# Ledger of designs, part 100: peptides against a protein of PDB entry 5B16

Target 1, 136 residues: chain A of PDB entry 5B16
Amino acid sequence: TPSRINHNERLEFLGDAVVEFLTSVHLYYLFPSLEEGGLATYRTAIVQNQHLAMLAKKLELDRFMLYAHGPDLCRESDLRHAMANCFEALIGAVYLEGSLEEAKQLFGRLLFNDPDLREVWLNYPLHPLQLQEPNT
Target 2, 136 residues: chain A of PDB entry 5B16 as posed
Amino acid sequence: TPSRINHNERLEFLGDAVVEFLTSVHLYYLFPSLEEGGLATYRTAIVQNQHLAMLAKKLELDRFMLYAHGPDLCRESDLRHAMANCFQALIGAVYLEGSLEEAKQLFGRLLFNDPDLREVWLNYPLHPLQLQEPNT

## One batch from the design tools (peptide; made by RFdiffusion4, then SolubleMPNN)

Design b2_p24_5_s3 (from b2_p24_5, 14 letters changed)
Fold by OpenDDE base, seed 2:
Structure b2_p24_5_s3 (fold): chain B 136 residues (1-136), chain A 24 residues (1-24)
Amino acid sequence: as target 1 above (136 residues)
Amino acid sequence: SERRQALLQKVKEYLEQLVKEAQA
């Protein structure tokens, strides 16, 4: 329905911001010596449709999309884009109905299957130089 | 720590792979 579509688009809008925010924050802290250009490059790579679609696949959103919209998503690029949007909407919903922490945890779990890498991403000690920067 | 550095390197490698994909 138009109402459902509008609602999903609103969630996508919110989720897009949450994903980008979380990505930015974690990259900022994880790589304290990396210049802005490098941070932006990594962020772009993380939030690109094909990557978000891969994360969405871990949640079986591809199965959902094909079940609900198979005939409309025959092109791989269309499916990837739809999955990425759906993923953003999901993150938006998690943030909206839950918390930023829950969104962070979910996103981190999907980003890294390896729990050690996940821990580095989610729980990082502050760099000595970061301690000298009160606003960081 | 050495362990953290190794893990960070793996994170970087993952990100670099994503960057390459984005550029393709």
Scores: peptide ipSAE 0.660, ipTM 0.942, DockQ to the pose 0.839
Fold by OpenDDE base, seed 5:
Structure b2_p24_5_s3 (fold): chain B 136 residues (1-136), chain A 24 residues (1-24)
Amino acid sequence: as target 1 above (136 residues)
Amino acid sequence: SERRQALLQKVKEYLEQLVKEAQA
């Protein structure tokens, strides 16, 4: 259905921005001494299709995708791309219908299965120098 | 703390692995 596709594409657009933003913010605070290039490298790695698809698999979106688009997703790369987009749409929906906080929590939960690592990602202590900067 | 540093190292290792995958 064209309307559904349009809706999903819009959510994907929003979700892409949310994922990018959350990733950027957390990396910024987590690695206060890392230069922009390093931060960008990590961000790119986190938001790459393969990784987002892996996160999507934790939500069993692969089964959904195969059910809805099976014949069109025979290639692994196609499936990964579709799953990544679907994941972005999901995050977009969570942000839209819920909040940035909810999106952050969901994203963090999926990023790290280890609760200790998850806590480090989500609840990072602020560096003294970071406290002197405006909200970013 | 040493615990935090250890955890940060593990996070870093995960990210580095992702970087490798992105560059593959």
Scores: peptide ipSAE 0.659, ipTM 0.942, DockQ to the pose 0.813
Fold by OpenDDE base, seed 1:
Structure b2_p24_5_s3 (fold): chain B 136 residues (1-136), chain A 24 residues (1-24)
Amino acid sequence: as target 1 above (136 residues)
Amino acid sequence: SERRQALLQKVKEYLEQLVKEAQA
């Protein structure tokens, strides 16, 4: 259905921004002495299609892709791209119908299976200079 | 604090792996 595709693309658009934002914020706080270039490098790595596809796989979106779009996914790169887009749409939907906090928690859970690493990612002491910045 | 630093190092290592993948 064209309307469904349109809606999904809109969700991807929103989700892309949410993923970028969450990634940026957490990197900013985690690495208070890292320059912009380094932050951008990590952000790019986190939001790359193959990584988002890996996160999507944890949600078994690969099974969804194969079920719904199997014939169209003849290449691994196509699958990765589709998975990444689907992941973005999912995050967008979570943000839209839930909250940024819910999106944050979901994203964090997927980023790190290790609960200790997840805790470090999600909860961090504020750097003295960061006290002047908005908290998330 | 040392524990946290060790955990941060592991986070960094994960990110570095992702960077390598992005550059491949």
Scores: peptide ipSAE 0.660, ipTM 0.943, DockQ to the pose 0.847
Fold by OpenDDE base, seed 4:
Structure b2_p24_5_s3 (fold): chain B 136 residues (1-136), chain A 24 residues (1-24)
Amino acid sequence: as target 1 above (136 residues)
Amino acid sequence: SERRQALLQKVKEYLEQLVKEAQA
């Protein structure tokens, strides 16, 4: 329905911002000596459709999308795009109904299957030059 | 720590892989 479509698009809008924000914050803290261009490059790579689709697959969104839209998503690129959008909507929903922390934890869990790498991503010491920045 | 640096390097390697994919 149009209402449901609008709702998903709105959630996607919110989720996109949340994903980019979380990505930006963590990159900023993890790489205190990396210039803006490098940070932006990493961010772009993390939030690209292909990557988000991969994360979405971990949530079995691919099966959902194929079930719901299989005939319309014959191209893998189309499926990836749809999955990425759905992933963003999900993150948006988690943020909306839960919290930024919950979104962060979910995102981190999906980013890294390795718990040690996940911990590095999620739990970073504050750099002396970052003392005035929020710890998210 | 040495361990943290090693883990951070692995994170970086993952990111670099993603960058390559984005540029492909």
Scores: peptide ipSAE 0.659, ipTM 0.942, DockQ to the pose 0.850

Design b2_p24_5_s4 (from b2_p24_5, 10 letters changed)
Fold by OpenDDE base, seed 2:
Structure b2_p24_5_s4 (fold): chain B 136 residues (1-136), chain A 24 residues (1-24)
Amino acid sequence: as target 1 above (136 residues)
Amino acid sequence: KEEREELLKKVKELLDKLVKEAQE
């Protein structure tokens, strides 16, 4: 496999972890009374290929994919998977070359179009049930 | 508090939609 592909796969690996982590942390603090099953359900929905592909589309990665691999991505499912992977690689790169904060901000901006909801996601006030929780 | 609760409700609604879409 070419070095570029291996590098992207490594970035995907890193980005996947970052996306999972950010999603988990924010859900945990945003919904302090939600049981683990509910948290896991929301996390799964947020990080699924279909959703990440939607986020990737906001970054116009679909245009990039069609430009670079249009003939190779005939199936919609293949395109979604590729876009999701590319999105993960991008997040991984942002974390690697920038910071977790930058990755958090980018991810949050893409998750919520509504700035008020985005603010709640990114900078949530502590809930009374979170008094015993560490600061994050 | 009321505003935050409303916003949280909206966030949850959006997440519920995502869950529903994931199940389809």
Scores: peptide ipSAE 0.648, ipTM 0.935, DockQ to the pose 0.849
Fold by OpenDDE base, seed 5:
Structure b2_p24_5_s4 (fold): chain B 136 residues (1-136), chain A 24 residues (1-24)
Amino acid sequence: as target 1 above (136 residues)
Amino acid sequence: KEEREELLKKVKELLDKLVKEAQE
């Protein structure tokens, strides 16, 4: 369905930005002493297709993708790319239909299996220097 | 405070692993 595809691509566009934003914000606060290059390195790793695909697999999106596009996704790389896009669309939908907070929570839950680490990621204490920066 | 720092170290370790995987 062309309309569904178009809608999904739009959601993917939005989700890509949301994932990028959330990742950036959390890294910024989590590592106040880390230089931009280090932050960017972590962000790249977090938002790369293979990682997002792994997150998507936790939601069993792989089964969905194989059901809908099985023959076209016979290669692992193709599946990963498709799953990453699907994950972005999902995050976009959560943001659109819900809120940034809901997207944040979902993303955080998937990023870390350890609840203690997840808590640190989601609910970071603000660094004193960060408290002085109103632009975040 | 110390607990948080320990957790942060673990987070960093996981992220470092992720970076390594991304570069392969």
Scores: peptide ipSAE 0.645, ipTM 0.935, DockQ to the pose 0.916
Fold by OpenDDE base, seed 4:
Structure b2_p24_5_s4 (fold): chain B 136 residues (1-136), chain A 24 residues (1-24)
Amino acid sequence: as target 1 above (136 residues)
Amino acid sequence: KEEREELLKKVKELLDKLVKEAQE
């Protein structure tokens, strides 16, 4: 059995993939006419450490990180990176212990404060040409 | 449908902001 630190790193690894996947899928469905470059640009922006750290702050992970790792996080960039990693680990844990759907819901709730925009992100109509693609 | 299009525009606007922030 791995240590808690190792476990967290593993969860981060998993969560990174989940966040990347969910982001990719939703962008793909929401913007059927957007070229790959545009999709990739949006994805990068969504999953960047700065943004994920902002999402993490909504869950007050900053307070947690400062409490648990304060001495090791003397720079804002270090804290941001740590928060992003912690966020990924959280998403990974939600996926592992729950489901991809639960991870999707959590991520969506944090991405958009506006419930109408959130609904569009989470519950998009499938485009006819997208019916053969992953639907998550 | 019209409502959806307007909402999509707003989503895109928010994403554009994120992109801009990422590039700064």
Scores: peptide ipSAE 0.649, ipTM 0.936, DockQ to the pose 0.918
Fold by OpenDDE base, seed 1:
Structure b2_p24_5_s4 (fold): chain B 136 residues (1-136), chain A 24 residues (1-24)
Amino acid sequence: as target 1 above (136 residues)
Amino acid sequence: KEEREELLKKVKELLDKLVKEAQE
């Protein structure tokens, strides 16, 4: 259905922004002395299709892709791209129907398998130099 | 504090690996 496709694409658009935002915010606070270039490098790595596809795989979206779009995904790169888009749509939906906090929690849970590292990512203490910044 | 710093180091190491993979 064209309407469903458009809706999914809109969710992807939203999810992409949410993923970018969450990644940016957490990197910014976790690494207060890291220059913009370093922050951007980490962000790029985190939000790249390959990585998002890996996160999607943790949610077994690969099975979903195979079930729903198997014949159209004959190349690994195509599958990776589709999974990344699907992941974005999922995050977008979680944000839209839930909250940014829920999106953050889901994203963080997928980013780090180690619960201690996950905790550092999700619940970082504010650095003294960041006290003047918004508490996001 | 020390524990956090160690954990942060590990986070950075994982991110560095991710960056490396992105560049492959």
Scores: peptide ipSAE 0.647, ipTM 0.936, DockQ to the pose 0.919

Design b2_p24_6_s1 (from b2_p24_6, 15 letters changed)
Fold by OpenDDE base, seed 5:
Structure b2_p24_6_s1 (fold): chain B 136 residues (1-136), chain A 24 residues (1-24)
Amino acid sequence: as target 1 above (136 residues)
Amino acid sequence: SKREELLKKIEEYLKKLVEELKKQ
């Protein structure tokens, strides 16, 4: 329905910002010596459609997409793009209905299956010089 | 340290993603 489409697009808009923000924050703290260009490159890589689609697959969004939109998603690239958008909408919804922390936790959980890596990503120790800056 | 090793693994993951990005 038009209402659902509009709502989904709005959630996608919000989710895009949340994903970008969370990614930026974590990269910033994890790599205090990395220049802006490197940070931006990593961020772009994390939020690329293929990667977000991979994360979406962990939530079985691919099955949902094929079920609901299969005829319109016959190309792999189209499916990836749609899945990435749905992933953003989901993150947006989690942020909207829950909190940034909940979105952070979900995103981190999906980023890393390895609990040790996840822990470092989510709970990064601050470099001494970073203590002079506002925390997140 | 263990943390340094984990950070390296994270960076390795990110570098792989960058490689995928470049292929597109």
Scores: peptide ipSAE 0.671, ipTM 0.945, DockQ to the pose 0.805
Fold by OpenDDE base, seed 3:
Structure b2_p24_6_s1 (fold): chain B 136 residues (1-136), chain A 24 residues (1-24)
Amino acid sequence: as target 1 above (136 residues)
Amino acid sequence: SKREELLKKIEEYLKKLVEELKKQ
C-alpha cells in the first residue's frame, strides 16, 4: 500500500542518519589524527550502497528482496541499491523500536566478522593522547 | 601493540572500501 511505502521510506531516512552517526562517532575515536577529509572519505566508503548491500546480504536481505520485489530488480545494481535501502530501514527500525546501542551492536556485528576487530570498533578505546586531552 | 595492529587492519579494510567507491 502507498502508506506502507511511505513508512518504509521514513525508516530508511532515519536509518541513514543512524548509520551516518554511528560511523562518524567510531571513526572519530578510532582515528584521532585523521583530518576531517579523511574521516569523511571513510564514512562515505562505509555507507556506500555496495557496502551496505554486502552487510545486508549477511542478514539474507537479498533473499527477502528477491522474494518481495524480484520483478523490479532485474539488474544487480538495482538489487544492491534496494538492499542498501532496506538495510538502512532495518537499522532505523532497530533504533526506533529498540535503542541506539542495539543499532550500534548490530551494525558492528555486521561490519566485522573478526571478533577482535569488532571489539575494537565497538568499544573504540581511547588513545593515550585522547585520555590526556581532558586535563587541558 | 595489539591495538595498533588491529587499528591498522581496520584501516586497511576501510581503504579497500574507498577503492571500491572510486570505481563507482
Scores: peptide ipSAE 0.672, ipTM 0.945, DockQ to the pose 0.813
Fold by OpenDDE base, seed 4:
Structure b2_p24_6_s1 (fold): chain B 136 residues (1-136), chain A 24 residues (1-24)
Amino acid sequence: as target 1 above (136 residues)
Amino acid sequence: SKREELLKKIEEYLKKLVEELKKQ
């Protein structure tokens, strides 16, 4: 039986993939004319530690990190990295115990506070040229 | 359209994130 730390790291691993996947899918559909390089750049920007940490802060994971790991987090960059990892673990857990849809909804909710932007992100109409693509 | 405007706002947000990324 893995330790809780190992389990969390495993969840982080899974969550990283889920976040990457969801980000990729939504970018792909929202920007049908954007080249791969642009898509990749946007994806990298979305999943960068400081951004995920910002999303994590909306869930007060910063407070959690300081409570649980304060002694190990002496620099802002360390806290940011830890928050990002914890965020990924959370998404991984949501996917594992719930569904990809639930992970998608949570991620989208955190990405955009504006409900109109969130709606566009989550409920993008498929471009005609995208109809040939597999359901994602 | 409204959707196009909203998409533009999303893109602006993404561009800001890219700028932050470039600073790393």
Scores: peptide ipSAE 0.676, ipTM 0.946, DockQ to the pose 0.838
Fold by OpenDDE base, seed 2:
Structure b2_p24_6_s1 (fold): chain B 136 residues (1-136), chain A 24 residues (1-24)
Amino acid sequence: as target 1 above (136 residues)
Amino acid sequence: SKREELLKKIEEYLKKLVEELKKQ
């Protein structure tokens, strides 16, 4: 069996893809008139380490990381990077053990504390042009 | 509309994230 570190890295790999995918899908539907470059910019901004670390902090992963890896994470940048990776691994685990829907719900809940914003993010209506596009 | 207002708020949040990204 793979080491715990290896397993976590594999979950991170999966979670990275899930976070990227979910982000892409929601941006695509919420901003039907935004060009690819704009969509890509927003996606990059959402998945940047410091943002994912902020989301991870809502789950108190910072306390866990300091407990487990304190000596290795004395630098704030190192902690942010580790928290981002841990967040991805968590999303990967939720997807793996649960479903994409569960991952989506968790991610959305963490993205927006405001339930109204969360509702818009999670339950986007399809634009008429999107309905007509073959690659919606 | 309420939805348009909420979308605007989401976009504002995203724009703030983009600004943070540019600083990195």
Scores: peptide ipSAE 0.672, ipTM 0.945, DockQ to the pose 0.821

Design b2_p24_6_s2 (from b2_p24_6, 15 letters changed)
Fold by OpenDDE base, seed 3:
Structure b2_p24_6_s2 (fold): chain B 136 residues (1-136), chain A 24 residues (1-24)
Amino acid sequence: as target 1 above (136 residues)
Amino acid sequence: SKREELLKKILDYLDKLVEEAKKA
C-alpha cells in the first residue's frame, strides 16, 4: 500500500543517515592518520548498495524480499538495491525504536564475522592525540 | 602488535570493498 511504502522510505532515509554517521565515526577513530579523502572513499565503499545487500543477506532479507516483492525483482541489481534499502530501513527502525547504541551494535555485528575485528571496530581505544581533542 | 594486525585486516577488507565499488 502507498502508506506502507511511504513509511519504509522514511525509515530508509533515517537509516541511511545512521549508517553514514556510524561509519564515519568508526573510521575517524580507527584511522587517525587517514586523510579525509581516504575516509570518504572507505565510507562510500562501506555504504554502497552491494555491500549493504551483503550485510542484509546475513539477516536473510533476500528471502524476505523475494517473498514480498519477487515479481518486481527480475534483475540481480534490483534485488541488491532493494536489499540495501531494506537494510537501511531496518537500521532506521532500530535507531528509532531503540537507540543509536543498538544500531551500532547490530551494524558492527554484521560488518565483521571475525570477533576480533568486530571488537576493534566496536570498541576502539582513543588515540593519544584524540584524547587531546575536547569533543572526541 | 595485535591491534595493528587487526587494523590491517580491516583495511584489507575495506580495500576489497573499494575495488568492488569501482567495478559497479
Scores: peptide ipSAE 0.679, ipTM 0.946, DockQ to the pose 0.796
Fold by OpenDDE base, seed 5:
Structure b2_p24_6_s2 (fold): chain B 136 residues (1-136), chain A 24 residues (1-24)
Amino acid sequence: as target 1 above (136 residues)
Amino acid sequence: SKREELLKKILDYLDKLVEEAKKA
């Protein structure tokens, strides 16, 4: 359905921005000694299709995608790309219907299965020098 | 410290992702 596709594309657009933003913020605060290039490298790695697809698999979006688009997703790369887009749309929807906080929590939960790592990611202590910067 | 260890683990994970990105 064209309307559904349009809606999903819009959500994907929003979700892409949210994922990018959240990733940026957390990297910025977690690693105050990293230069911009390092931050950008890690951000790119986190938001790459393969990684987002892996996160999407935790939500069993792969089964959904195969159910809905099976024949069109025979190639692994195509499936990963579709899953990544679907994941972005999901995050976009969570942000839209819920909040940035909810999106952050969901994203963080999926990023790390280890609860200790997850907590560090989600609840990063502010570095003393970072206190001089506005909270973003 | 525990936090430093956790941060290192996060970095290790991120480094792995970076390597995967290079191959993708």
Scores: peptide ipSAE 0.673, ipTM 0.945, DockQ to the pose 0.817
Fold by OpenDDE base, seed 4:
Structure b2_p24_6_s2 (fold): chain B 136 residues (1-136), chain A 24 residues (1-24)
Amino acid sequence: as target 1 above (136 residues)
Amino acid sequence: SKREELLKKILDYLDKLVEEAKKA
């Protein structure tokens, strides 16, 4: 329904911001010596459709998308874009109905299969120059 | 340190993503 479409688009909008924010925060804290250009480059890479689609695949959203929207997703790029959008909507929903922390945990779990890398990503120590920055 | 090695692995992953983004 149009209402459901609007709801998903709104969730996607919110999720996009959450993913961008979480990515920015973690990059900022993890790599204090990285200049803005590098931070922006890595952020772009993390939130690109192809990557988010890969994360979405871990949630089997590809199967869901093909089932629900297969005829409209003839191109691989269209499928990736749709999966990325769906992923963003999911993160948005988690943030909306849960918390930023829950969204962060979910995102981190999907980013890294390696629990050690995941731990570093999620539980970074505060850098002395970052003490006044939000830790979200 | 172990943490530094893990950070390097994260960077390696991110670099991989950057290269993929360039191809997209």
Scores: peptide ipSAE 0.678, ipTM 0.946, DockQ to the pose 0.828
Fold by OpenDDE base, seed 2:
Structure b2_p24_6_s2 (fold): chain B 136 residues (1-136), chain A 24 residues (1-24)
Amino acid sequence: as target 1 above (136 residues)
Amino acid sequence: SKREELLKKILDYLDKLVEEAKKA
């Protein structure tokens, strides 16, 4: 129904912002010596449809999408785009119904299968310069 | 250090994603 579509699109809109924000924050704090161009490049890479679709596959969203929209997703690119959108909507829903922390945890769990890498990503110490100049 | 190694691994992963993005 139109209402359901609008709801999903709104969740996608919110989720897109959350994914962008979380990605930005973690990159900023983890790599204090990385220039803005590098930060932007990595952020773009993380949030690209292909990558988000890969993360979505870990949640078996591909099976759901094929079940619900199989004929419309015959192209791999279309499936990836749909999965990425669905992933964003999911993150948006987690943020909306839960918290930013829960969204962060879910996103981190999907980003890294390695628990050590996940721990570093999720629980970073602030760099001394960041403590002194948090808004730089 | 262990942390430095882990950070490098994260960067390696990100670099791979960047390369994939260039091909997209």
Scores: peptide ipSAE 0.676, ipTM 0.945, DockQ to the pose 0.809

Design b2_p24_6_s3 (from b2_p24_6, 15 letters changed)
Fold by OpenDDE base, seed 4:
Structure b2_p24_6_s3 (fold): chain B 136 residues (1-136), chain A 24 residues (1-24)
Amino acid sequence: as target 1 above (136 residues)
Amino acid sequence: SRREELLKKIKEYLDQLVKELLAS
């Protein structure tokens, strides 16, 4: 595998973890009364390929993917998967070259176009029972 | 409260994503 592809796959690996982590943390704090199963369901829903692809489209990654990999992306599902992977790689790169905070901000900006919803997502007040939990 | 209303909207968004997930 070419070096650039390997690097992208490694970034994707890292980004997948970052997206999963950020999603988990925010859901945990936003929904203190939601059971684990519900939290897990929301997390899975947020990180599913079609959703991440939708977020990626906001960055025009679809145009990029079609330009760079069009011949290999014949199916819509393949494009969504590729876009999701590319999105993860992007988040991974932001984390790697920047910080978790920067990745969090980028992810939040893409999740919610509404600034009020975005603020709630990003700047949630801690509940009493959450004060003893990790502050990430 | 306003925050509760906003949380409700977030939940609605997430619920929609869950519907999409279950449909896949």
Scores: peptide ipSAE 0.700, ipTM 0.953, DockQ to the pose 0.828
Fold by OpenDDE base, seed 2:
Structure b2_p24_6_s3 (fold): chain B 136 residues (1-136), chain A 24 residues (1-24)
Amino acid sequence: as target 1 above (136 residues)
Amino acid sequence: SRREELLKKIKEYLDQLVKELLAS
């Protein structure tokens, strides 16, 4: 059977896809007039290591990482990378053991502390242009 | 509208993330 480390890497792989997917979908619907390049830029910005690490910090994963692997994570960049990977693994686990909806809710909750912004992100009320193009 | 204001705030957040991305 795969080691615990290998299992976490597999979860990270899955979580990376889930985070990318959720980000893509919400950006697509929130910004119906934004060109592909802009959507891609925002997606890249959302999933960058330093941002995911910031989200991970909200779950106190930094404390976990320092507690469990502090000596191995002396560089800030290494810690951010590890936290980002851990965050992806967590999202992957939530999707695997729960559902995409649960992953979406968790991700949205972490993205926006402001409940109003969170609501717009999660449910993205249709823009007038989307009403004209229901399949968009 | 309230929605437009919220979208603006979201965009501002995303723009900040882009700036961070470009600075890294």
Scores: peptide ipSAE 0.697, ipTM 0.952, DockQ to the pose 0.798
Fold by OpenDDE base, seed 5:
Structure b2_p24_6_s3 (fold): chain B 136 residues (1-136), chain A 24 residues (1-24)
Amino acid sequence: as target 1 above (136 residues)
Amino acid sequence: SRREELLKKIKEYLDQLVKELLAS
């Protein structure tokens, strides 16, 4: 359906921004001594298609994609790209219909299977210098 | 500390992602 396609594209647009934002914020706080270039590198790595596709696979989006678009996604790279976009749309939907907090929680759960690592990612202690910049 | 160990593991994960990125 054309309307659903347009809606998904809009959600993807929103989700892309949300994923970028969440990633940026958490990296910023998690690595207070890391320079901008390092932060940007980690962000790019986190949001690359193959990684987002891996996260999407945890939600079995691959099965959904193959069901809906199987013949068009016979190549691995095509599937990864589609899954990454679908993942962004999902995050966009969670943010839109829920909240940024819900998007953050979902993203964190998918990033780290280890609950201890997840806790550090989600609930990072603030560095003393970061406390001086409360509006970050 | 426990936190430092966990941070190290997170960094290792991220470093692996960077390797994948650079290899693509």
Scores: peptide ipSAE 0.697, ipTM 0.953, DockQ to the pose 0.802
Fold by OpenDDE base, seed 3:
Structure b2_p24_6_s3 (fold): chain B 136 residues (1-136), chain A 24 residues (1-24)
Amino acid sequence: as target 1 above (136 residues)
Amino acid sequence: SRREELLKKIKEYLDQLVKELLAS
């Protein structure tokens, strides 16, 4: 039967794809000379649990998780994993109820506290070679 | 350029994340 856990898992599934997609797109445009392996490595690094948990902490999801599931999150790794999953579920919800653009903006704001870096990430100028590519 | 410097900083951030990934 459907449960709150099942719903969260579904949102996490969606959010995982959204985070993966957004990360891929931005890396692709920001680093036009980086080979696939490098792009994949950066993507993996961005979406790793400890990084997503760090982003989640900016939303005070750690407080939420401890409040809701404290007894089950005794180990740091367990909390980190739960926070990462919760973060993905949140992004999934933002995409589902809002838009990809809203998810993009939220993700970018959390990735970079520095507004200049954030601007480059979110609104990357296209390299001249990219301008030559069709449908870029 | 300003953009190149910012990209460098982004890359440094990403490289740090990679180090963390490899250490896990």
Scores: peptide ipSAE 0.700, ipTM 0.953, DockQ to the pose 0.797

